Peptides against a protein of PDB entry 4KTY. Designs and how they scored, part 126

Target 1, 266 residues: chain A of PDB entry 4KTY
Amino acid sequence: YVLNDIGVIFYGEVNDIKTRSWSYGQFEDGILDTCLYVMDRAQMDLSGRGNPIKVSRVGSAMVNAKDDEGVLVGSWDNIYAYGVPPSAWTGSVDILLEYRSSENPVRYGQCWVFAGVFNTFLRCLGIPARIVTNYFSAHDNDANLQMDIFLEEDGNVNSKLTKDSVWNYHCWNEAWMTRPDLPVGFGGWQAVDSTPQENSDGMYRCGPASVQAIKHGHVCFQFDAPFVFAEVNSDLIYITAKKDGTHVVENVDATHIGKLIVTKQI

## One batch from the design tools (peptide; made by RFdiffusion4, then SolubleMPNN)

Design b2_p20_2_s1 (from b2_p20_2, 13 letters changed)
Fold by OpenDDE base, seed 5:
Structure b2_p20_2_s1 (fold): chain B 266 residues (1-266), chain A 20 residues (1-20)
Amino acid sequence: as target 1 above (266 residues)
Amino acid sequence: SAEEEKKRQEIANSILKGSA
């Protein structure tokens, strides 16, 4: 994991799985210095920099530009006039070196770009890391562990009421560490995500969430376990909003979210 | 270019529109 400088990122759709090569370049000149600079910009105490829990949590915040002028600006509107289209990036090195040189957020990223840069950051700092792709990835906006899809009386989605969303695919990272802050057995792989999806205790960050805890339904363990659980295991709840202001559950789909989770085996 | 635009659309992460 730490020593592999080239990766494969899975994307596309569950019925048409595609792969993209990504250069992590964690050993290239200036990359370690840039990762240290990222932690300096985060005002991270020197004593915390040896703790993979703190480092991965800070990294999840700082790889996105929100809150803290971190590395990457996300864009999903297909308007990339003030930067590089997300699909044009081939690796992390150019992004990290641009950030170091300009001292400003780099434009633009989407989930696989965030995951690619974050994977470099983790590996550069000696944290074993991999990219995970989830097809039909839920984005729970209200932390209720379900996808509330509001329907009009005609069966069309009410986009004003529907806050939750489902990505065709989403990429995040798993980082390997011990979790002395959790009960025994919840170390190992931890989900961490730098794509700016939800606010976690005042910042757009996610994790580390114990993969073992999530697998066993232990969503009470820090950090952001409910959100990561929802990404892979939310039920779709179809709710008809009636004209009288009442809500009626029309259908529940417990099989749609997290249909396929893919990671490169090394 | 039109080819670059096609490549952008092929890889784009996107929100699925809810279907009943």
Scores: peptide ipSAE 0.329, ipTM 0.856, DockQ to the pose 0.063
Fold by OpenDDE base, seed 3:
Structure b2_p20_2_s1 (fold): chain B 266 residues (1-266), chain A 20 residues (1-20)
Amino acid sequence: as target 1 above (266 residues)
Amino acid sequence: SAEEEKKRQEIANSILKGSA
């Protein structure tokens, strides 16, 4: 994992799985310096820089520009006039070097760009990492471990009431580390996500969440395990908002979210 | 180009509007 400088990222839809190459470039000139600079910008203590738990959590915050003028500005509105369209990026090197040179957030990223840059960051710092793609990835906004989809009486989505959302696909990272802060058996792969989705204890960050814990339904362990659990295993709750202000659950779909989770086996 | 735009649309991450 750490030694591979070129990877494949899965994207598209569950019925049309696509792959793109991504150059991580963790050994390219200036990339290590940039990763150290990112940790400096995060004001990360030197003692923390040897701890993959702290490093991955800081990285999840700093790869996005929110809160801390981190590396990447996200955009999903198809308006990329003030930067590079997310689709134009082919690797992490140009992004990281631009960030280091300009000292300003780089525009623009979407999930695979965040995951690509974060993968470089982790690998550069000696943390084994891979990108994971989840098809039908839930974004639980209210931390209730379900996707509440509010419908009008006509069956259309009430966008004002519906806070939760489902991505066609979402990319995040898994980082390999021991978790001495967790019970035995919950080390190994940890989900970490730098795409700015939800606030976690004051910052847009996610993880590290134990993949083993989540697979066994344990969401009580730090960090952000409920959110990551919801991404892969939330039920869709369809709620009709009636004109009288009453809400009626019309349907529950327990099969829609997390239909396929893929990662490159290396 | 039209090919670049097609490629952009093909890789665009999007929120699924809940199909009822």
Scores: peptide ipSAE 0.090, ipTM 0.691, DockQ to the pose 0.065
Fold by OpenDDE base, seed 1:
Structure b2_p20_2_s1 (fold): chain B 266 residues (1-266), chain A 20 residues (1-20)
Amino acid sequence: as target 1 above (266 residues)
Amino acid sequence: SAEEEKKRQEIANSILKGSA
């Protein structure tokens, strides 16, 4: 994981899985300096820089531009007029070097770009990391561990009644570390996500969340375990919004979200 | 090219609208 500078990112649809190459370039000139600069911009204490829990959480915040003028500006509007389209990036090096040179957020990223840059950051700092792709990835906005789909009385979807959404795919990272702050057995792979989806204790960041804890239904442990659990295991709740303001659950689909989680094992 | 633009659109992730 740490020594591999070229990777594969999975994307597309669950029925049409696609792959793209990504150059992490964690050994390229200026990349380590840029990763240190990112931690400096985060005002991270030197004592924290040796702790993978703190480093991964800071990296999760700083790879996105929100809150702290971090590395990447996200955009999903398909316009991209003031920067580089997310699909034009082939690796992390150009993004990180542009950030270091300009001292301004780089335009633009989507989930695989965030995950690619974050993977470089983690690997550069000696944290074993991989990219994970989740097909039918839920974004629970109201922290209820379910994906609410509101229907009008005619059966049409009302997308205005919820901020919850499902991505066709989403990419995030898993970082390998011990978790002395958690019960025994919840070390190893930790989910971390730099795509700015939800606010976590005042910043757009996610994780580290114990993959083992989540797999065993333990969402009470830091950090952001409920959100990551919802991404992979939310039930779709179809709710009819009646004219009288009452909500009626019409259907529950427990099989749609997290149909396939793919990561490179090597 | 038109093929490159098509590939770009195919690469971008999208929010699924709930199927009724």
Scores: peptide ipSAE 0.022, ipTM 0.634, DockQ to the pose 0.064
Fold by OpenDDE base, seed 4:
Structure b2_p20_2_s1 (fold): chain B 266 residues (1-266), chain A 20 residues (1-20)
Amino acid sequence: as target 1 above (266 residues)
Amino acid sequence: SAEEEKKRQEIANSILKGSA
């Protein structure tokens, strides 16, 4: 993990799995200095920089530009006029070096770009990390562990009644660390996500969430375990919004979300 | 380029519209 400077990122759809190469470049000149600069911009205390829990959480916040003028500005509206289209990036190096030189957020990223840059950040700081792709990844906006899909009486989706959404795929990171702050057995891989999806205690960040805890349905542990659990295991709740303002659950699909989680083994 | 735009469309993640 830490020693691999080139990776593969899975994307596309569950029935049309695609791969792209990504250069992490964690050993290239200026990259370590940029990762240190990121922590400096986060005003991270020096004593915390040796703690992978703190580092991964700060990295989760700082790889996105929200709240803190972090590394990457996300764009999903196909408007890339003031930067580089997310698809044009082939690795983390150019992004990180641009951030360091400009001292301004780099435009633009989507999930795999965030995950790629965050993977470099983690690896550069000696934290074993990998990218994970989840197909049919839920975005639970109301922290109910459900993906609410509202339907009009005609069966058409009303996207205005919820902020919940399902991504065709989403990429995040898993970082390897001990979790002395959690019960025994919840160390190892921790989900961390730098794509700005939800606010976590005042900032757009996610994790570290224990993968073992989530796999066993333990969402009560820090950090952001409910959100990560929802990404991989939300039920789709189809709700008909009636004209009288009543809601009727028409269907529940417990099998749609998290159909495939893919990561590279090495 | 047209190829870059095609690639952009192919790899962009998108929010699925639910369908019942």
Scores: peptide ipSAE 0.027, ipTM 0.684, DockQ to the pose 0.063

Design b2_p20_2_s2 (from b2_p20_2, 11 letters changed)
Fold by OpenDDE base, seed 5:
Structure b2_p20_2_s2 (fold): chain B 266 residues (1-266), chain A 20 residues (1-20)
Amino acid sequence: as target 1 above (266 residues)
Amino acid sequence: SAAEEQRRQNIANSIRKGSA
């Protein structure tokens, strides 16, 4: 998980799983220096740089450009005129070296690019890490652990009221560490995500969230466990917004989200 | 019913966001 410099990232659809190669290049010239530079840009105290909890949380913030002029600018609108299309990247090295050289955010990334660069960052700093792909990945934007789908009386989706969404697939990272800040048994793999999805206590970041805690429904443990739990286990709640302003739950689907979670075995 | 399931699938797909 630390020594492998080439990986495979899963993407596509749950019924048509695809793979792409990704070069992490954590041992290539200039990459460690760039990772240190990223932590410098984050103004991270030297004392915290040996703590994988702090490092992974800072990394989740800094791999995206939001808030702090971090590494990657996300774009999903198929307009990439001022940079490189996300699909053109083949690895982390060019992105990180461009960031180091230009001292400006690199354009553009999507989830697998964020996950790829973040995986390099973690591995470069000696944190065992892997990429995870979740098919039908929920994006809960109001922290209620539900995918609230608002319907008009005719059954069509009300796009104004429906703020939650589902990705056909989403990639994030798992980082291996002890969690002395949590009860015994909740160390090991921690979910961390650098794709800018939601604000977490003032910044677009996510994790580390204990995979074991999430597996056992412990969403009260830091950091961002409710959000990660929702990504893999949210119920779809179909709500009819009536003309009189009342909301009626029409249906609940507990099987749609998190249809398949895939990670490469090493 | 099959019709209800199809409606559910259509609604679920309507909120799905694509990624390349």
Scores: peptide ipSAE 0.137, ipTM 0.786, DockQ to the pose 0.777
Fold by OpenDDE base, seed 1:
Structure b2_p20_2_s2 (fold): chain B 266 residues (1-266), chain A 20 residues (1-20)
Amino acid sequence: as target 1 above (266 residues)
Amino acid sequence: SAAEEQRRQNIANSIRKGSA
């Protein structure tokens, strides 16, 4: 989880799982310097740089360009006219070196690119890390721990009534660390996500969230456990929006979200 | 059932896809 510089990222559909290779390159020339530069740009105190909790949280913020001119600009418009299409990247090295050289955010990334670069950052700094792919990954935008699907009275979906969405797949990272700030047993793998999805206490970042805590239904612990819980375990709530403005729950599906969570074991 | 098929269609319409 630290020494391997080539990895596999899972993507595609739950019924058609695909893999792509990714070169992390944490030992390549200039990469460690770039990771240190990222922390410098974050204005991270030297005292915090030895704390994997702080480092992973800062990395979560800085691998995306939002708020702080971090590493990657996300784009999902399928145009990518002012940069490199996300699918053209094969590893982290070119992205990180471009960022260090230009001192400007690199265009463009999507979830696996964010996860790949973030994995390099974590491993480069000695934090054991892996990429996780969640199929049918929910994005709960209103923090109600459910995925709202609004229906018109005719049964058709109204996508304008909610910002909630489901990804066919989403990639994020798990970082291994102790959590002395949490109850005993909630150390180990921590979910962290650099894909800019939601604001967390003032900036686009996510985690570290205890995987063990989430698995046991504990979402009250820092950081961003409710959001990560929702990604993997949201109920689909089918809501009919009536003409009179009332909402009626028509159906609940507790089995769809988080249908498959995959990570490389080695 | 027809209801199950409708739900499957509703789910499909709510899913975003990342590029390959």
Scores: peptide ipSAE 0.258, ipTM 0.835, DockQ to the pose 0.485; fails the geometry check
Fold by OpenDDE base, seed 2:
Structure b2_p20_2_s2 (fold): chain B 266 residues (1-266), chain A 20 residues (1-20)
Amino acid sequence: as target 1 above (266 residues)
Amino acid sequence: SAAEEQRRQNIANSIRKGSA
């Protein structure tokens, strides 16, 4: 989890699983210096740099460019005229070195690129880390732990009312650490995500959220446990917006979200 | 965004297919 410099990232569809190679390159020249530079750009106190909780949370914010001119600009519009298409990246090294050299956010990333770069950052700083892929990954926009899909009476999605969304797949990271800020038993793997999805107390960041806490339904534990819980365990609630302004629940699907969660062991 | 809209449409279509 720290020593491997090449990995595999799972993507695609749950019934058509695909893999891509990713070079983490945490031992390459300039990469550790770049990771330290990232923490410098975050203005992270030296006292916090030895704390994996703080480091992983700062990393989740700084690997994306939002709020703080971090490493990667996300783009999902299939038009990448001012940078590199997300699919063209094969590893973290070029991205991190470009960021260090230019001192400007690198264009462009999507979830696996964010996860790849974040994995390098964590491993470079001695935090055991892995990439996790969740198929049918929910994006809860209002932290109600469910996917509210609003439909017109004709059955089409009402995009104005529907704020929640579902990724066919989404990649994030798990980082291994103790959690002295949580009750005993909730250390170990912590979900952290650098893909900019939701604002967490003023910045686009996510985690560390205790995987064990989430598995046991402890969504009150810091950080961002409700969001991560929703990603893997939300029910889909199909709601028809009637012409009279009333909402009617048409269907509930408790099986759609989190169909498969995959990670490479070592 | 356009991508978010496409995802929402895909989910709706998935449910429709499952119920048909």
Scores: peptide ipSAE 0.020, ipTM 0.616, DockQ to the pose 0.091; fails the geometry check
Fold by OpenDDE base, seed 4:
Structure b2_p20_2_s2 (fold): chain B 266 residues (1-266), chain A 20 residues (1-20)
Amino acid sequence: as target 1 above (266 residues)
Amino acid sequence: SAAEEQRRQNIANSIRKGSA
C-alpha cells in the first residue's frame, strides 16, 4: 500500500463499473516536502505528526480547501473556468506541486481527485492507505442515519425538502493504523475522507472512523462513524410530501445504499 | 410493481453524478 505509486480508482455505476489509473507519486521530488508543508499550513504541532490518527484527521481537513485554504477546491457544477477540470487530473503530483508553489488551493477536484491526493499524502507519511469506492453512496446531511427522499404527490422527487443525497459512486480512503483511543479490536483500516461533505466538529473533514466498528454497527466511536456508516448503510426513506404539509413514509429501502464497496488489494 | 418501478426511477433521478 505504501510502496505503490500507481493505483486504480473505481468509478462509474454499480452496473457499469469503470476504472482509471492514478499516479500517486509519493516518491517524486517535492511531494514529501509538500505533505510536510500541508501539515505546516494546518499549524499541526510537531508532536502530533507522528500520530497517524492526528495526521489522517488533519489530512482529511487539509486536502480540501474549505476552512483552511487546503489543497483542493471541489466543483460539481461543471464550471471549471478558473482551473483544471477534475477529470483532467491523472495523478497527485501536479496538484501537490502546484499547491506548494502557489500556496493557494488548486482547482478543481471531485471525490476521486480528493481521494487520490489524500492517498498520496498518507502514503508519503508512511501510513498505509487505499482508495475505496462505494456505489450508491449516501450523503446524510442531517445526521439521522437515513437518506430521506421526498416525493411530490405526483411521485416526482422534490430535492428541495432535504439536503440528503446519493452519489452514484463516492471515493474515500482507508488508512491502516492502531486505535489506542478506541476499544481493542477497532484498529486496522480506518475510513478517512477529504471530500468536503459534512462539517465535523467545526471543519470539513471525516475520520478516522474504524471500519471494524462500522461493520459491527458501532457508530459511537470517534471520528465521524455515524456519517461513514450512513454512507454505506443508510436506509432510503421515501416520504411523500402532501399538499397539506404532512409527510407520509411510503417506503423504506434498506438494501440500496452501499451496493458495492470496491478497493484494490495492493 | 409499478410502485417499485416508480421508486427506482425516483432514486435514479435523485442520484448525483461526478464529472467522470
Scores: peptide ipSAE 0.138, ipTM 0.793, DockQ to the pose 0.500

Design b2_p20_2_s3 (from b2_p20_2, 13 letters changed)
Fold by OpenDDE base, seed 5:
Structure b2_p20_2_s3 (fold): chain B 266 residues (1-266), chain A 20 residues (1-20)
Amino acid sequence: as target 1 above (266 residues)
Amino acid sequence: SAEEKKKNEEIANSILRGSS
């Protein structure tokens, strides 16, 4: 998980799983220096740089450009005129070296690009890490652990009222560490995500969230466990918004979110 | 791009209709 410099990222649809190669390049010239530079830009204290909890949390913030002029600018509108289309990237090295050289955020990324760069960052700093792909991944934006899908009276989705969203797939990272800040048994793999999805205590960041805690429904454990839990386990609540302002629950689906979670075995 | 994510209405409608 630390020594492998080439990986496979899963994407596509649950019924049409696809893979792409990604070069992490954590041992390439200038990459370690760039990772240190990223922590410098985050103004991270030297004493914290040996703590994988702090490092992974800072990394989740700094791999995205939001808040802190971090590494990557996300774009999902298919307009990439001022940079490189997300699909054109083949690895982390060019992105990180461009960031180091320009000292400005690199354009553009989507989830697998964020996950790829973040994986390099973690591995470069000696933190075992892997990329995870979740098919039918929920994005809960009101922290209620459910996907509220508002419907028109004709049964079509009301996009104006529906704030929560479901991705066909989403990629994030798992980082291996002890969690002395949690009860015994909740160390090991921790979910961390650098794709800017939600604000966490003032910054677009996510994790580390204990995978074991989430598996056992312990969403009260830091950091961002409710959000990660929702990504993989939210119920879909279909709500008809009537013209009179009343809301009626039409359907509840507990089976589709997190339909398949895939990671490369090493 | 084929790698780009799909979200929101298309996915929700697909699930609702049982076409996913």
Scores: peptide ipSAE 0.126, ipTM 0.769, DockQ to the pose 0.092
Fold by OpenDDE base, seed 4:
Order: C-alpha cells, then structure tokens, then sequence
Structure b2_p20_2_s3 (fold): chain B 266 residues (1-266), chain A 20 residues (1-20)
C-alpha cells in the first residue's frame, strides 16, 4: 500500500463499474516536502506528526480547502473556469506541487481527486492507505442514519425538501493504524475522507472511523462513525409530500445504500 | 462531470425506476 505509486480508482455505477489510473507519486521530488508543508499550514504540533490518528484527521481537513485554505477546492457544478476540471487530473503530484508553489488552494477536485491526493499524503507519511469506492453512497446531512427521499404526489423526486443526498459513487480512503484510543479490536483500517461533506467538530473532515466498528454497527466511537456508517448503510426513506403539507412514508429500502464497496487488494 | 458523478434527484429517480 505504501510502496505503490500508481493505483486504480473505481467509479461509475454499480451496474457499470469503471476504473481509472491515478498516479500517487509519493516518492517524487517535492511531494514529501509538500506533505510536511500541509501539516505546517494546519499548524500541527510536531509531537502529533508521528501519530497516524492525528495525521489522518488533519489530512482529512487539509486536503480540502474549506476552513483552512487546504489543498483542493471542490466543484460539482461544472464550472471550472478558474482552474482544472476534476476529470483532467491524472495524479496527485501536479496538484500537490501547485499547492506548494502557489500556497493557495488548487482548483478543482471531486471525490476521486480528493481521495487520490489524500492517498498520496497518507502514503508519503508512511501510513498504509487505499482508496475505497462506495456505490450508492449516502450523504446524511441531518445525522439520523437515514436517507430521506421526498416525492411529489405525482411520484417525482423533490430534492428541495431535504439536504440528504445519494451519490452514484463516492470515493474515500482507508488508512491502516492502531487505535489505542478505542477498545481492542477496532484498529486496522480506518475510514478517512477529505471530500468536504459534513462538518465534524468545527471543520470539514471525516475520520478516522474504525471500519471494524462500523461493520459491527458501533457508531459511538470517534471519529465520525455515524456519518461513515450512514454512507454505507443508510435506509432509504421514500416520503410523499402531500399538497396539504403532510408527509407519508411510502417505502423503506434498507438494502440499496452501500450496494458495493470496492478497493484494490494491493 | 466527465466522470459521471451523479447526485440527489437523478440518483433517486434512478432508484425509483429500478435502473440501479
């Protein structure tokens, strides 16, 4: 995981799985220095830089530009006039070197770009890391572990009635570490996500969340386990919004979110 | 996006239609 400088990122849809290559370039000139610079910009104490829990959490915050002028500005509206379209990136190196040179956030990223850059950051700092793609990935905005889908009386979706959303796919990272701050058994792979989705204790960051804890339904452990759990296991709640303002639950689907989670073995 | 990133209404409609 740490030694691989080229990877594959899965994307597309569950019934049409696609792959793209991504160059992590964690060994290229200037990349380690840039990763250190990222931690400097985060004002991370030197004593914490050897702790993968702290490093991954800081990285989660700093790979996105929100809150802290981190590495990447996200854009999902097809407006890329002031930067590079997310799909044009082929690896992390150019992004990180641009960030280091300009000392300003780089435009633009989406989930796989965030995940790619974050993977480089983690690997560069000696943290085993991989990219994970979740198909039908929920974005629970109200922390209820449900994905509310509102329907008009005619059956059409009304997305204005909720901030909850579903991605056809979403990419994040898993980082390997011990979790002495958690009960025994919850070390190993930790979900971390640098795509700015939700605020976590004052910043757009996510994780590290114990994959083992989440798999067993333990969402009470730090960090952001409820959010990650919701991404992979939210129930879809179909609600009809009637003209009289009443809401009626029409259907519940407990099997659709997290339909497929894919990562490379190496 | 060029990477077919879809969200919200489009996905919800896809689910409802059973196309996913």
Amino acid sequence: as target 1 above (266 residues)
Amino acid sequence: SAEEKKKNEEIANSILRGSS
Scores: peptide ipSAE 0.155, ipTM 0.787, DockQ to the pose 0.094
Fold by OpenDDE base, seed 3:
Structure b2_p20_2_s3 (fold): chain B 266 residues (1-266), chain A 20 residues (1-20)
Amino acid sequence: as target 1 above (266 residues)
Amino acid sequence: SAEEKKKNEEIANSILRGSS
């Protein structure tokens, strides 16, 4: 078998799709050791390390620093004075080696950095993986499978009331595995996401969620299928907050979320 | 930068204006 150690990550906007190279470096010296170290830090039992379901779920938790002092600290405020700006990273190797050396979370990452490092982690451990970019990616915060966007009477977003969010793009991973814990047909690609977005049973992690299940509207299967479903297929509900405290649904848009999902062919 | 993500404020306004 041959796995690419250099990839392409899609980003930008649906109307201006951009690509960046990313060096995964899963075969570089020290990377396998670092991946094992990550699992050690997660206190993952040896018996679980051969299970791609467990490994990918642990990886989704550990690639982000939240909860467990994992690999990457996320930052989205354009203040990166105490680390490396997310855009400055060109691959996973430096990040993983820094983590292994310092034993502290590395600053800073955003979705493509998380996805890049997570892709290295998965591939290093023999799990086929790819990065997926979703344009107009929803972040359902209240687990209602819709995006509630509250507007002021002037049409501006009421950020205080709006808990859900939409990204112009979001990157996560798909990992290939069998799912004996699911009905037949829901193996194959599984969505996993290490970007800290929502708490899943006590940790900022996401997946593995069956891509086939999601495509067929099945959100009842572990793990985090409702969240992943919402990322790619939630309706935008525009709600005007009136001065009297009443809410009026102004518009429902079912066309924008998950408008384009792209991945490099492997 | 163009690499950075845009969130709700710009996205919602863009959609509402038909610029997305």
Scores: peptide ipSAE 0.113, ipTM 0.759, DockQ to the pose 0.095
Fold by OpenDDE base, seed 2:
Structure b2_p20_2_s3 (fold): chain B 266 residues (1-266), chain A 20 residues (1-20)
Amino acid sequence: as target 1 above (266 residues)
Amino acid sequence: SAEEKKKNEEIANSILRGSS
C-alpha cells in the first residue's frame, strides 16, 4: 500500500470490467518535493502535516484545481483542447512534475486520474492508500441519501429536474489511519475523494469518511459520510412529474447503486 | 474514449429498463 509504485485501476461497466495500469512513481525524483509543495500551496500548518486526517482532507481538496488552484482540472466535455485528454495519462509522475514546474493546474483529469494522483500523494507522505472503483456510483446532489430520478409522463428522464446522477463507475481512494476523533472501532480504511463532486464545508473535497462507520450506517461521523454512503448505498427513486405539478413515485430500486466495489488487495 | 466514465440519463434509463 505504500511500497508499490505501479498499480491497477478498475473501470468500465459492472458486466464488462476493465483494468488499466497506473504508475504512481512515489519514489521518482521530485515527487516527494512536489507533494510537500502541494501542502505549501494549501498553506497547511506544519503541525498538521503529521496528522493523516488533516493531510488526507487537504489532499482531497488540493488534487483538484477548484477553490485553490490545485493539481488537476477536471473535464468531461470530450474536447480537451487546451491540455492532455484524461485517457492519455499513464501515471502520476508527469502530472505532478508539470504542476511543480508550471505552478499552474494541469489539464485534464477524470476520476481515475484524480485517484491515481491522490494515491501517489498519500503514499509519498507515508499514508497507506489504495484506489477503489464503485460501479453504478451515485452522486447525491442534495444530501438526502437517495437518488431522485425525475421522469416525464412519457417515461423519459427530466434532466432539468433531476439533479442527482449515476456514474457507470467512479474511482476514489481509501487511506489507512487511526481516527481518535471518532469512537473506538472506526479507524482503519477511510474513504477520501479528490474528484470535485460536492462542496464540503466551503471546498470541493471529500473525506476522510470511516468505511466501518458507513458499513454500520453511522453517517453522522465526520467527514462527508452521508455523501460517501449515498455513493454506495442509495436507493433509486423514480418520480414522475405530472403535468399538474404533482410528483408520484413510480419505482424504487435498491439493487443497482454500489452493485460492485473493487480494489486491488496489494 | 471508452475509458471515460459516463454520467447521464442513459444510465438511469438502462437501470429502469433492467428493473422493469
Scores: peptide ipSAE 0.128, ipTM 0.777, DockQ to the pose 0.074

